# Ledger of designs, part 6: peptides against a protein of PDB entry 3OGK

Target 1, 307 residues: chain A of PDB entry 3OGK
Amino acid sequence: ATPDRLSRRFPNLRSLKLKGKPRAAMFNLIPENWGGYVTPWVTEISNNLRQLKSVHFRRMIVSDLDLDRLAKARADDLETLKLDKCSGFTTDGLLSIVTHCRKIKTLLMEESSFSEKDGKWLHELAQHNTSLEVLNFYMTEFAKISPKDLETIARNCRSLVSVKVGDFEILELVGFFKAAANLEEFCGGSLNEDIGMPEKYMNLVFPRKLCRLGLSYMGPNEMPILFPFAAQIRKLDLLYALLETEDHCTLIQKCPNLEVLETRNVIGDRGLEVLAQYCKQLKRLRIERGADEQGMEDEEGLVSQRG

## One batch from the design tools (peptide; made by RFdiffusion4, then SolubleMPNN)

Design b1_p8_5_s2 (from b1_p8_5, 5 letters changed)
Fold by OpenDDE base, seed 4:
Structure b1_p8_5_s2 (fold): chain B 307 residues (1-307), chain A 8 residues (1-8)
Amino acid sequence: as target 1 above (307 residues)
Amino acid sequence: MERRRSLF
C-alpha cells in the first residue's frame, strides 16, 4: 500500500500501524538504506489523515524532521505514538513530540536506537502532560534523563498504568513508585548488588496495584522483594533477571495467578514442571535462549522436549 | 539496531 492510496481509501483513519524492515534487520542482515522510511507516511498523515490519533512505526527509519512534522500536524489529537525498534532520530525529535502533543496517552520507543542529546524531552513531558497512561522506553540507553522527571510524571498523570524504563537504579525510583498510585506494570530499572549494603533494597515499596513486572538484574538476593505481592503477579518478565533454575522454582510457586511468563532457557524442565503445578492460569510462556547459555549445553538449565 | 539487551 502507498500512503496516498491509504488516505484516499480511509480518510477517517484513526489508527495506523506500519512495519518497515524485516526482522532480519535486527541481526544486521539488512542494509541500513534498505528503506522503511516514515517520511512519505508522515507527509500523508500531515496532509490528509486529520482523524489519526494513533501511530505505530515498527522497525522504521524516523528522522527528527519526521517527528516534528507529525507533532505539529496532529498536536493534541495524537494520543498514541509508538516508535518500536526504530532508528534515525535524536532526543530533539522526542522533544518536539512532547512539546506539541500535550495530551499524548501512550509514548513508546522500546528497543529504538537514537542519538541522545539531552534529557529535555522527559522534562518537558513531566512539566506539561497530565494524560499519560503508558510510557515505554524499555531496552533503550538514556543517560541524560532524570528520575525526578519520572516521579513528576507519576504525580501529574493519575491514569499512568504502565511504565517501562531503561537502566535506572531502582533506588532512584522510590519517589516514582510512591507517586505512581495506579501503576499496574513496571519493567526495567537496575538492581545492583552492594557487598557493603546487602539489604539496600529491602525497604523498596511498589505500587499497590502492581501485577506485571520485569526487574532487570534481579538476583536471588533481591527476589524476596516480590514475595509480599507475589500472589497478585499476573505477568513476569525474567529475561534480564539473574535467576537460576531453583530461583525460578522458588518464585513461580509464589505466583499462583501468573498468566504470562517470559524467561530464559535457565528455567529448565524442572522450572516448567513447577510452573505447570502451581500456575494454573498461565496463558503465555516465552522462553528465550540466553547468550550466556549458549556454551552450557550439558547443564540442567535447559528446556528439553519434556518441558 | 540490537536484537535484545545483553546481560554481559
Scores: peptide ipSAE 0.026, ipTM 0.702, DockQ to the pose 0.295
Fold by OpenDDE base, seed 3:
Structure b1_p8_5_s2 (fold): chain B 307 residues (1-307), chain A 8 residues (1-8)
Amino acid sequence: as target 1 above (307 residues)
Amino acid sequence: MERRRSLF
């Protein structure tokens, strides 16, 4: 479909999801100049889609100028922006979005590639937004943003229910977790084992309603921090956990209400048997191949065709 | 570009 044909057919469109480059781009099978630019769509949105509240770009090229135009055109009417696996923008574009779209409820840039100039966009969001429900920059590499701004967002946005972040040290997020009283979902962070301080994370307090969780670099020593609320966990993202097969079995047995599991092949057939035994509410299972599978050794960590 | 974070 062309942008002009879309607007003529659906002048009252409220939600738009565009998919640019095919999945084959993930395997470098698509030329860089294949296209997938949002510019023609942003122009059409700005001119003709005046009721548009939600925009989802997936695997598209997005410039700062595109973001600035979108921000100014939709302003406080923009409730959702998802830059899902997009590229071509900088943090200046994000700053424009949060400056002009002060009532945004969902902001996502998961797995997007960008140039980071500063942390001003998150600071501006923290200072002016009270509407945010979902913030997701999972699998991104922000180095100049402050955990304190995330805490401020949690304090000011009472409807905040889902937050996914990059590699913040989890202890820097203690204030955030205390402020985020309605948080149901958290993914990301960084658990860093300290041999000299084995109980480093034992006093970590999670939001009371937390039921969807994915802690990066969680090992067997940190896993017990979940046990007090494991029965309320409905979704686990273990893709970036440092758990072996037996650790998976231990955790899964404690999560009888688990509905969604995302993990690596290390779960093995044994872990799948335990999952089937204890997690009767399971609706979705995602198993990915980890980089660790290139090593020969632990035969038990493979999901076979029997599992 | 799926940045599959190489875990190890």
Scores: peptide ipSAE 0.026, ipTM 0.704, DockQ to the pose 0.360; fails the geometry check
Fold by OpenDDE base, seed 5:
Structure b1_p8_5_s2 (fold): chain B 307 residues (1-307), chain A 8 residues (1-8)
Amino acid sequence: as target 1 above (307 residues)
Amino acid sequence: MERRRSLF
């Protein structure tokens, strides 16, 4: 479909999702300049899609100019922007979005690649937004953003229900978790094991409504921090956890209301048996093959045709 | 990206 044909056919379009590069691009099998530019679509949005409130770009090339044009064209009418596995922009483009789209409810840049200039975009969002419901920069590499701005967002955005972040040290997010009273979903962060302080995370207090969770680098020593609310967990992302098969079994047994599990092949047939036994509400299971698992000769750490 | 690169 061409942008012009879309707008002529659907002048009152409120939501647009575009998919650019094929999935092979995620494995570096496609040249970076293959195409999938959002520019012609942003031009069409700006000119002809005046009711558009939700934009989702997936695996597309997005420039700062594209973001600036989109921001100015939609302004406070833009409720959702998802830059899903996109590339080509900097944090200046994000700054333009949050500066002009003061009522944005969903901002996603999960798995996007960008050049980080500064942390001003998150600061601007913290200072002026009160509408945010979903913030997702999971699997991104921000280094210049402040956890204090995330706390401010949580304090000011009472409808904030889902936050996914990069590699913030979890202890720097204590203030955020305290402020995020309505948070239901959290993914990311960084749990850093300290042999000298094995219980450094034991006093971590999570939001009371938290039921969808994915803590990065969570090992067996940190896993007990989930136990007080494990029965409340509905979705668990263990893709980036440092749990072995037996750790999976231990955690799964404590999550009888689990509906969605995402994990690696390390769960094994044993973990799947435990899952089937204890998680009767399970609706979705995703098992990824980890690169680290290709070298494990342990049969228990593999999912076979029996699982 | 690094985390995904570690998965694949």
Scores: peptide ipSAE 0.026, ipTM 0.705, DockQ to the pose 0.518; fails the geometry check
Fold by OpenDDE base, seed 2:
Structure b1_p8_5_s2 (fold): chain B 307 residues (1-307), chain A 8 residues (1-8)
Amino acid sequence: as target 1 above (307 residues)
Amino acid sequence: MERRRSLF
């Protein structure tokens, strides 16, 4: 469909989701210049879609100029922006969004590729937003943003329920977790083992309502930090955990209310048996092949047709 | 280019 045909058919459109590049782009099987530019859509949104509150771009090319135009056109009417696996923008584009869209509730740039100039966008968001409910820059590589700004967001945004981040050291997020009193979902961070301090993370305090969790690089030494609230966990993302088959079994047994599990093939048939035994409320299971699985000859770490 | 987190 063309942008102009969309606006003529649906002048009162409130939510728009566009998919650009095919899934093959995820595997570098298509040229970068294949297309999927948001520019003509942003022009149409700016001119003719005055009731649009939610925009979701998936696998599209987005420039800073596109983001600036969108931000100025929708301003405080924009409640949701999702840049899902997008590319072509910098943090200047993000800065424009948070500067002009001060009532934004959902901001997502999960798996997007961008040029990072500075951390000003997160600082601006922290200084002016009180409406944020969902912040998601999972699987991104921001290096210039401050965990202090994330803490400020948590303090100011009382409706903040879901936060997914990149590779922040988890100990830098202690203030964030303390401030995020209504947080239900957290994914990302970085757990870094220290041979000299085996209990480095044992004093971590999580938000009381936390029930959807995915800690990056969580190993068996860090896993016990979940045990005090494991019974309230409803979703686990273990895709980026450093758990073996037996570690999965140990954790799963402690999560009787688990509804969603995302993990790697390392769970094995044994882990699936334990899952079936202890997690009677399970609704969704996602198993991916990990990069580490290509080298482990251990039969226990494979999901077969029996599992 | 879409970047996925690599598992180390």
Scores: peptide ipSAE 0.027, ipTM 0.697, DockQ to the pose 0.273

Design b1_p8_5_s3 (from b1_p8_5, 6 letters changed)
Fold by OpenDDE base, seed 4:
Structure b1_p8_5_s3 (fold): chain B 307 residues (1-307), chain A 8 residues (1-8)
Amino acid sequence: as target 1 above (307 residues)
Amino acid sequence: MKKRRSLF
């Protein structure tokens, strides 16, 4: 479809989702100049799609100019922007979005590649937004953003229900978790073992409504922090957890209301048996092959045709 | 486009 044909057919379009490059691009199998630029679509949005509230770009090339044009054209009418596995922009483009779209409810840039200039975009969002419901920069590499701005967002955005972040030290997010009273979903962070402080995470308090969780680098020593609310967990993302088969079994037994599990093949047939026994509400299971498990043909932590 | 995060 062409942008102009879309606007002519659907002048009152409220939601748009575009997919650019195929999944093979994630493996560098497709040249960067293959296409999938958002520019012609942003031009059409700006000129002719005046009721558009939600934009989702997946695997597309997005420039700062594209983001600036989109931001200015939609302003406070833009409720959702998802830059899903996109590339080509900097934090200046994000700054333009949050500066002009002050009533944005969903901002996603999960697995996007960008140039980080500064942390101003998150600061601006913290200073001016009170509408945010979903913030997702999971699997991104922001180094210049402040955990304090995330805390401010949690304090100011009463409808904030889902936050997914990069590699923030979890202890830096204590203030955020205290402020995020309505948070139901959290993914990301970084749990870092400290031989000198084995209990450094024991006093971590999560939001009372938290039921969808994925902590990066969570090992068996940190896993007990979930036990007080394990019965209310409905979704677990264990893809980046450092749990072995037995650790999976231990955690799964404590999550009888689990509906969604995402993990690696380290769960093994044993973990799947335990899952079937204890998690009767399970609706979705995703098992991925770990990169580290590529060489271990004969280890117990494999999913067979039995599992 | 970033590759999906690897554990290692």
Scores: peptide ipSAE 0.043, ipTM 0.774, DockQ to the pose 0.279; fails the geometry check
Fold by OpenDDE base, seed 3:
Structure b1_p8_5_s3 (fold): chain B 307 residues (1-307), chain A 8 residues (1-8)
Amino acid sequence: as target 1 above (307 residues)
Amino acid sequence: MKKRRSLF
């Protein structure tokens, strides 16, 4: 489809999702010059799609100029922007979005690659937004943003229900969790084991409504922090947990209301048996091959065709 | 873009 054909056919379009590069690009099987630029679409949005509230770019090249044009064209009418596995922009582009789109409800840049200039975009968002419902920069590498701005967002955005972050130390997010009273979903952070302080995370208080969770680097020593509310967990993301097969079994047994599980092959056939036994409400299971599982010959940590 | 690798 061409941008001009889209606008002529659907002048009142409210939501647009574009997919650029095929999945094969994730494996470097697609030339860099293949295209997938958002520029012609942003031009069309700016000129002819005046009712557009939601934009989702997936695996596309997005420049700061594209983001600036989009921001100025849609302003407070833009409710959703998803830069899903996109590249080509910097934090200046994000700053333009949050500066001009002050009523944005969903901002996603999950798995996007960008140049980080500063943390101003998150600060600006914290200072001016009260509408945010979903913030997602999961699997990104921000080093210049402040956990304090995230706390401010939680305090000011009463409808904030889903937050996915990069590698913030979980203890730096204590204030955020206290402020995020309506939070239902959290993914990311960083749990860092301290041999000298085994109880480091035991006093961590999660939002009362939290039911979708994925803590990065959660090991068996940290896993007990979930036990007080494990029965209310509906979704677990264990892709970046440091759990073995037996740890999976232990946790799964405590989550009888689990509907979605995302994990690695380390769950094994045994973990799948336990899952089938205890999680009768399971609707979706995603098992990925871990990067490290190429070398671990331990048979118990493999999902067979029988599991 | 490669998915985030588990360190473990």
Scores: peptide ipSAE 0.041, ipTM 0.776, DockQ to the pose 0.342; fails the geometry check
Fold by OpenDDE base, seed 5:
Structure b1_p8_5_s3 (fold): chain B 307 residues (1-307), chain A 8 residues (1-8)
Amino acid sequence: as target 1 above (307 residues)
Amino acid sequence: MKKRRSLF
């Protein structure tokens, strides 16, 4: 479809999702200059899609100029922006979005590649937004943003229900978790093992409504922090957990209300048997092949056709 | 040392 044909057919379009580059681009099998630029679409949105409140770009090239144009064109009418596996922008583009779109409810840049200039975009969001429901920069590498701004967002945005972050030290998010009273979903963070302090994370207090969770680097020593609320967990992301087969079995047995599990093949046939036994409400199972698991000789760490 | 696994 071309942008002009879309606007002519659907002048009252409220939600747009565009997919650019093929999935092969995620594996570096497609040249970076292949295309999938949002620019023609942003131009069309600005000129002709005046009711558009939700934009989702997936695997597209997005410039700061594109973001600035989109921000100014839609302003407080923009409720959702998803930059899903996009590239080509900097944090200046994000700053423009949050400066002009002060009523944004969903901001996603999951798995996007960008140049980080500063943390001003998150600070601006923290200072002026009270509408945010979903913030997702999972699988990104922000180094200049402040966990204090996340805390401020949680305090000011009473409808905040889902937050996914990069590799913040989880202890720096204690204030955020305390403020995020309505948070239902959290993914990311960083659980950094300290041999001298094995109980470093045991006193973490999670939001009372938390039921969708994915903690990065969670090992068997940290796993017990979930046990007090494991029965209320409905979605668990273990893709970046450091759990072996037995650890999976232990955790799964404590999650009888689990509806969605995402994990690696380390769960094994044994973990799948335990899952079938204890998780009767399971709706979705995703098993990814771990990069490091190609060399593991242990049969238990593999999902077979029998599992 | 705990390291994040790459999917890609």
Scores: peptide ipSAE 0.039, ipTM 0.763, DockQ to the pose 0.308
Fold by OpenDDE base, seed 2:
Structure b1_p8_5_s3 (fold): chain B 307 residues (1-307), chain A 8 residues (1-8)
Amino acid sequence: as target 1 above (307 residues)
Amino acid sequence: MKKRRSLF
């Protein structure tokens, strides 16, 4: 499909999702110059798609100029922007989006590759947005953004229900969790073991409505922080947890209302048996092979054809 | 070891 054909056929389009590079690009099997540029689409959006509220680019090349053009063209009419596994932009492009699209409700850049110049985009978002419902920069590496801006967003955006972040020390997010009174979903952060302070996370207070959770690097020592609200958990993302088979069994037994589980092969047949026994509301199970599981043919924590 | 999926 060409951009011009799309606008002529659907002048009142409200939502657009474009997929650029095939999945093989995720395995470095496709040259960077293969294409998938958003530029011609952004031009068409700017000129002819005046009703467009939602844009989702997946595995596309997006420049700062593209983001700036999109931001200025759609302004406060843009409610959703998803840069899903995109590349080619910097934080200046993000700054343009949040500066001009002050009523954005969903901002996603999950698994995108970008050049980080500064943390101004998150600060600008914190200072001016009150509409945000979903913020997702999961699986990204921001080093220059402030957890204080995330707290400000939580305080100002009363409809904020889902936040997925990169590596923040979870203790730096205490203020965020206190402010995010309506938060239902949280993924990311960083739990860091400290031999000198084994209980440093025991006083961590989560939002009362939290039911979808994926804490990065959560080990068996940190896992008990979930137990007070484990019965209300409906989705667990354990892909980046540091739990062994028995730890999975322990946690799963405490989550009788679990509907979605995402984990690695480390759950094993034993964990799947426990899951079947205790989680009668389970609707979706995703098991991935971890990089650390490559070559452990006979160790406890493999899912066989029996599981 | 950080067990994050390397995208690239």
Scores: peptide ipSAE 0.035, ipTM 0.742, DockQ to the pose 0.306

Design b1_p8_5_s4 (from b1_p8_5, 6 letters changed)
Fold by OpenDDE base, seed 2:
Structure b1_p8_5_s4 (fold): chain B 307 residues (1-307), chain A 8 residues (1-8)
Amino acid sequence: as target 1 above (307 residues)
Amino acid sequence: MEKRKSLF
C-alpha cells in the first residue's frame, strides 16, 4: 500500500503499524540501502491523518527530520510512538518527540540503533511529561542519560506501569524504584557481582506491584532478592540472566503464579519438568539459544525433544 | 542496523 492510498481509504485512522525490512536484516543479510524509509509515511501522516494517536515503526529507517515532522504534526495528540528495531536517527530526534508530544503515554525504542549526542531527551521528558505509562529502551545502550531523570519521571507519572531500560547499574535505580509506586513491569538494568560485597543488592526494594520482571546479569547470588515477592511474579524474562539449570529450578519453584517465562536453553529438561510441576498457570514459554550454549556439551543445559 | 543486546 502507498501512503496516499492509506489516507484516502482510512482518513480517521487512529493507529498505524508499519513494517519495513524483513527479519533477515537482523542477521546482516539485507543491505542498508534496501529501503524501508518512513519519510513518505510521515509526510502523509502530517498532511492527512489528523486523528492518528499511535505510530509503530518496525525495522524502518527513521531520520531526525522524520521525527521532528511527526512531532510537530501530531503534538499532544500523539499518545504512542514505537521505534521498534529502527535506525537512522539520533537523540536529537527523540528530543523533538518529547518536546512537542508532552502527553505521550508510550515511548519505545527497543533494539533500535541510533547515534547518542546527549541525554537531553530524557531530561526534557522528566521535566514536562506527567502522562507516561510505558517507557521502553530495552536492549539499547545510552551512556549519557541520567538515572535521576528516570526517578523524576516515576515521581511525576502516576500511571507509569512498565519501564524497560538498558544497562543502568541497579543501585543507581533505588530512587526510581521508590518513586515508581504503580510499576508492574521492569526489565533491564545491570547487576554487577562484587566479590568484596556479596550482599550489595540484598537491601534493594522493588515496587510493591511488580509482577513482570527481567533483570540483566542476575546470577544465583542476586536471585534471592526476588524471593520475598516471587509468589506474585507472573512474568519472568531470564534471557539475560546468568542462571544455570539448578538456579532456574530454584526460582521457578518459588513462582507458582508464573504465566509467562522467557529463557534460554540452559533451563534444560529438568527445568521444564519443574516448571510443569509448580507453574500450573503458565500460558507462554519462550526458549532461545544463548551464545553460551554453542559449546556446552553439558546434558543438563539442553532442552531435548522430551522437554 | 539492528543491535541486539549480547549476553557475552
Scores: peptide ipSAE 0.028, ipTM 0.694, DockQ to the pose 0.265
Fold by OpenDDE base, seed 1:
Structure b1_p8_5_s4 (fold): chain B 307 residues (1-307), chain A 8 residues (1-8)
Amino acid sequence: as target 1 above (307 residues)
Amino acid sequence: MEKRKSLF
């Protein structure tokens, strides 16, 4: 489909999702310059799609100029922007989006590759947005953004229900969790084991409505922080947890209302048996092969034909 | 600590 054909056929389009590079690009099987530029689409959106509220780019090349044009063209009418596994932009492009789209409800850049110039985009979002419902920069490497801005966003955005972040030290997010009274989903952060302070995370207080969770680098020593609310957990992301098969069994037994589990092959057949026994509401199971599993010769950490 | 690698 060409951009011009889309606008002529659907002049009142409210939501657009574009997929650029094929999935094979994730395996470096597609040349970097294969295409998938958003520029022609952004031009068409700007000129002819005046009712567009939601834009989702997946595996596309997005420049700062594209983001600036989109931001200025849609302004406060833009409610959703998802840069899903995109590349080619910098934080200047993000700054333009949050500066001009002050009523944005969903901002996603999960697994996107970008050049980080500064943390101004998150600061601007914190200072001016009160509409945000979903913020997702999961699996990104922001080093110049402030946890204080995230806390400000939580305080000002009463409808904030889902936040996924990079590798913030989880203790720096205490203020954020306290402010995020309506938060239902949190993924990311960083749990850092400290031999001198084994209980440094035990006093971590989560939002009362939290039911979808994925803490990065959570090991068996940190896992007990979930136990007080494990019965209300509906989604669990363990892809980046440091849990073995037995740890999975322990946690799963405490989550009878689990609907979605994402984990690694380390769950094993035993973990799957426990999952089947205790999680009768399970709707989705994702098992990925971990990088660490290339060395796990232990039979207990593998999903066989029995699972 | 294994750095979080992209699953892909």
Scores: peptide ipSAE 0.024, ipTM 0.694, DockQ to the pose 0.335
Fold by OpenDDE base, seed 3:
Structure b1_p8_5_s4 (fold): chain B 307 residues (1-307), chain A 8 residues (1-8)
Amino acid sequence: as target 1 above (307 residues)
Amino acid sequence: MEKRKSLF
């Protein structure tokens, strides 16, 4: 579809999802200049889609100028912006979005590639937004944002239910977890093992409604922090956990209400048997190839056609 | 491009 044909056919469109580059682009099978620019779509949104509240760009090229135009055109009417696996923008573009769209409820930039200028965008969001429900910059690299701004967001946004972050030290998020009283989903952070302080995470207090979780770098020593609420867990993201097959079995046995599991081949056929035995409400299973497979000689850590 | 988080 062309932008002009879309607006003429659906002038009252409230939600738009665009997919740019095909999945083959992830394997460098498509030239960088193949297209997938949001510019013509942003122009059409600005001119003719005056009721648009939700925008989802997937695998598209987005410039700061595109974000600035979108922000000014939609302002407080923009409720959802998802930059899903996008590229071409900087944190200046994000700053424009949060400056002009003060009632945004969903802001996602998961797996996007961008240039980080500063942490002002998150600070501006913390200072002025009270509507945020979903914040997701999972699998991104921010070095200049503050965990204190995340805590401020949690305090000010009472409807905040889902937060996915990059590699914040989990102990820096203690204040965030205390403030985020309605949080149901958390992914990311960084658990860093300390041989000198094996219990450094044991006093970590999670939000009481938390039921969808993915802690990055969680090993077997940190895994017990989940046990007090494991029966409430409905979704686990273990893609970036440091758990072996036996650790998977231990955790899965404690999660009888698990509906969604995302993990690596390390779960093995044994882990899948345990999953089938204990998780009768399971709806979705995602198993990915881990980077660790090059060194795992242990046959128990592989999912076969029998598993 | 899918950003795979480096585990190691």
Scores: peptide ipSAE 0.030, ipTM 0.705, DockQ to the pose 0.276
Fold by OpenDDE base, seed 5:
Structure b1_p8_5_s4 (fold): chain B 307 residues (1-307), chain A 8 residues (1-8)
Amino acid sequence: as target 1 above (307 residues)
Amino acid sequence: MEKRKSLF
């Protein structure tokens, strides 16, 4: 469909989701110049889609100019922006969004690639937003943003229920977790094993309503931090956990209310048997092939057709 | 296990 045809057919459109490049782009199987630019769509949104509140771009090229135009055109009417696996923008574009769209509820840039200039966008969001419900920059490489701004967001946004972050040291997020009283979902962070301090994470206090979780680099030594609330966990993202088959079995047995599990082949047939035994409410299972599992001849860490 | 994170 062309942008102009969409606006003419649906002038009162409130939500738009666009998918650009094929999934093959994630594997560098298509040329960079294949296209998938949001520019013509942003132009059409700005001119003709005056009721649009939610925008989701997936695998598209988004420039700072596109973000600035979108921000100014929709302003406080923009409730949701998802830059899902997008590229081509900098943190200046994000700054424009949060500066002009002060009532944004969902801001996502999960798995997007961008040029980071500074952390001003998160600071601006922290200073002026009180509406945020979902913040997701999972699988991104922000190095200049402050955990203190994330804490400020948690304090000011009473409806904040889902936060997914990059590789923040989890101990730097203690203030954030304390402030995020209504948080139900957290993904990301970085657990850094310290041989000299094996219990450095044991005093982490998670939000009381937390039930969807994916801690990056969680190993068997850190896994016990989940045990006090494992019975309330409904979703686990173990894709980036450092758990072996037996560790999976141990954790799964403690999560009888698990509804969604995302993990790697390392769960094995044994882990799937344990999952079937203990997790009777399971609705979705996603098993990915890890690159590190390519060549591990360990039969126990493979999911067979029987598992 | 090696700490690996794939960005796509």
Scores: peptide ipSAE 0.028, ipTM 0.701, DockQ to the pose 0.264

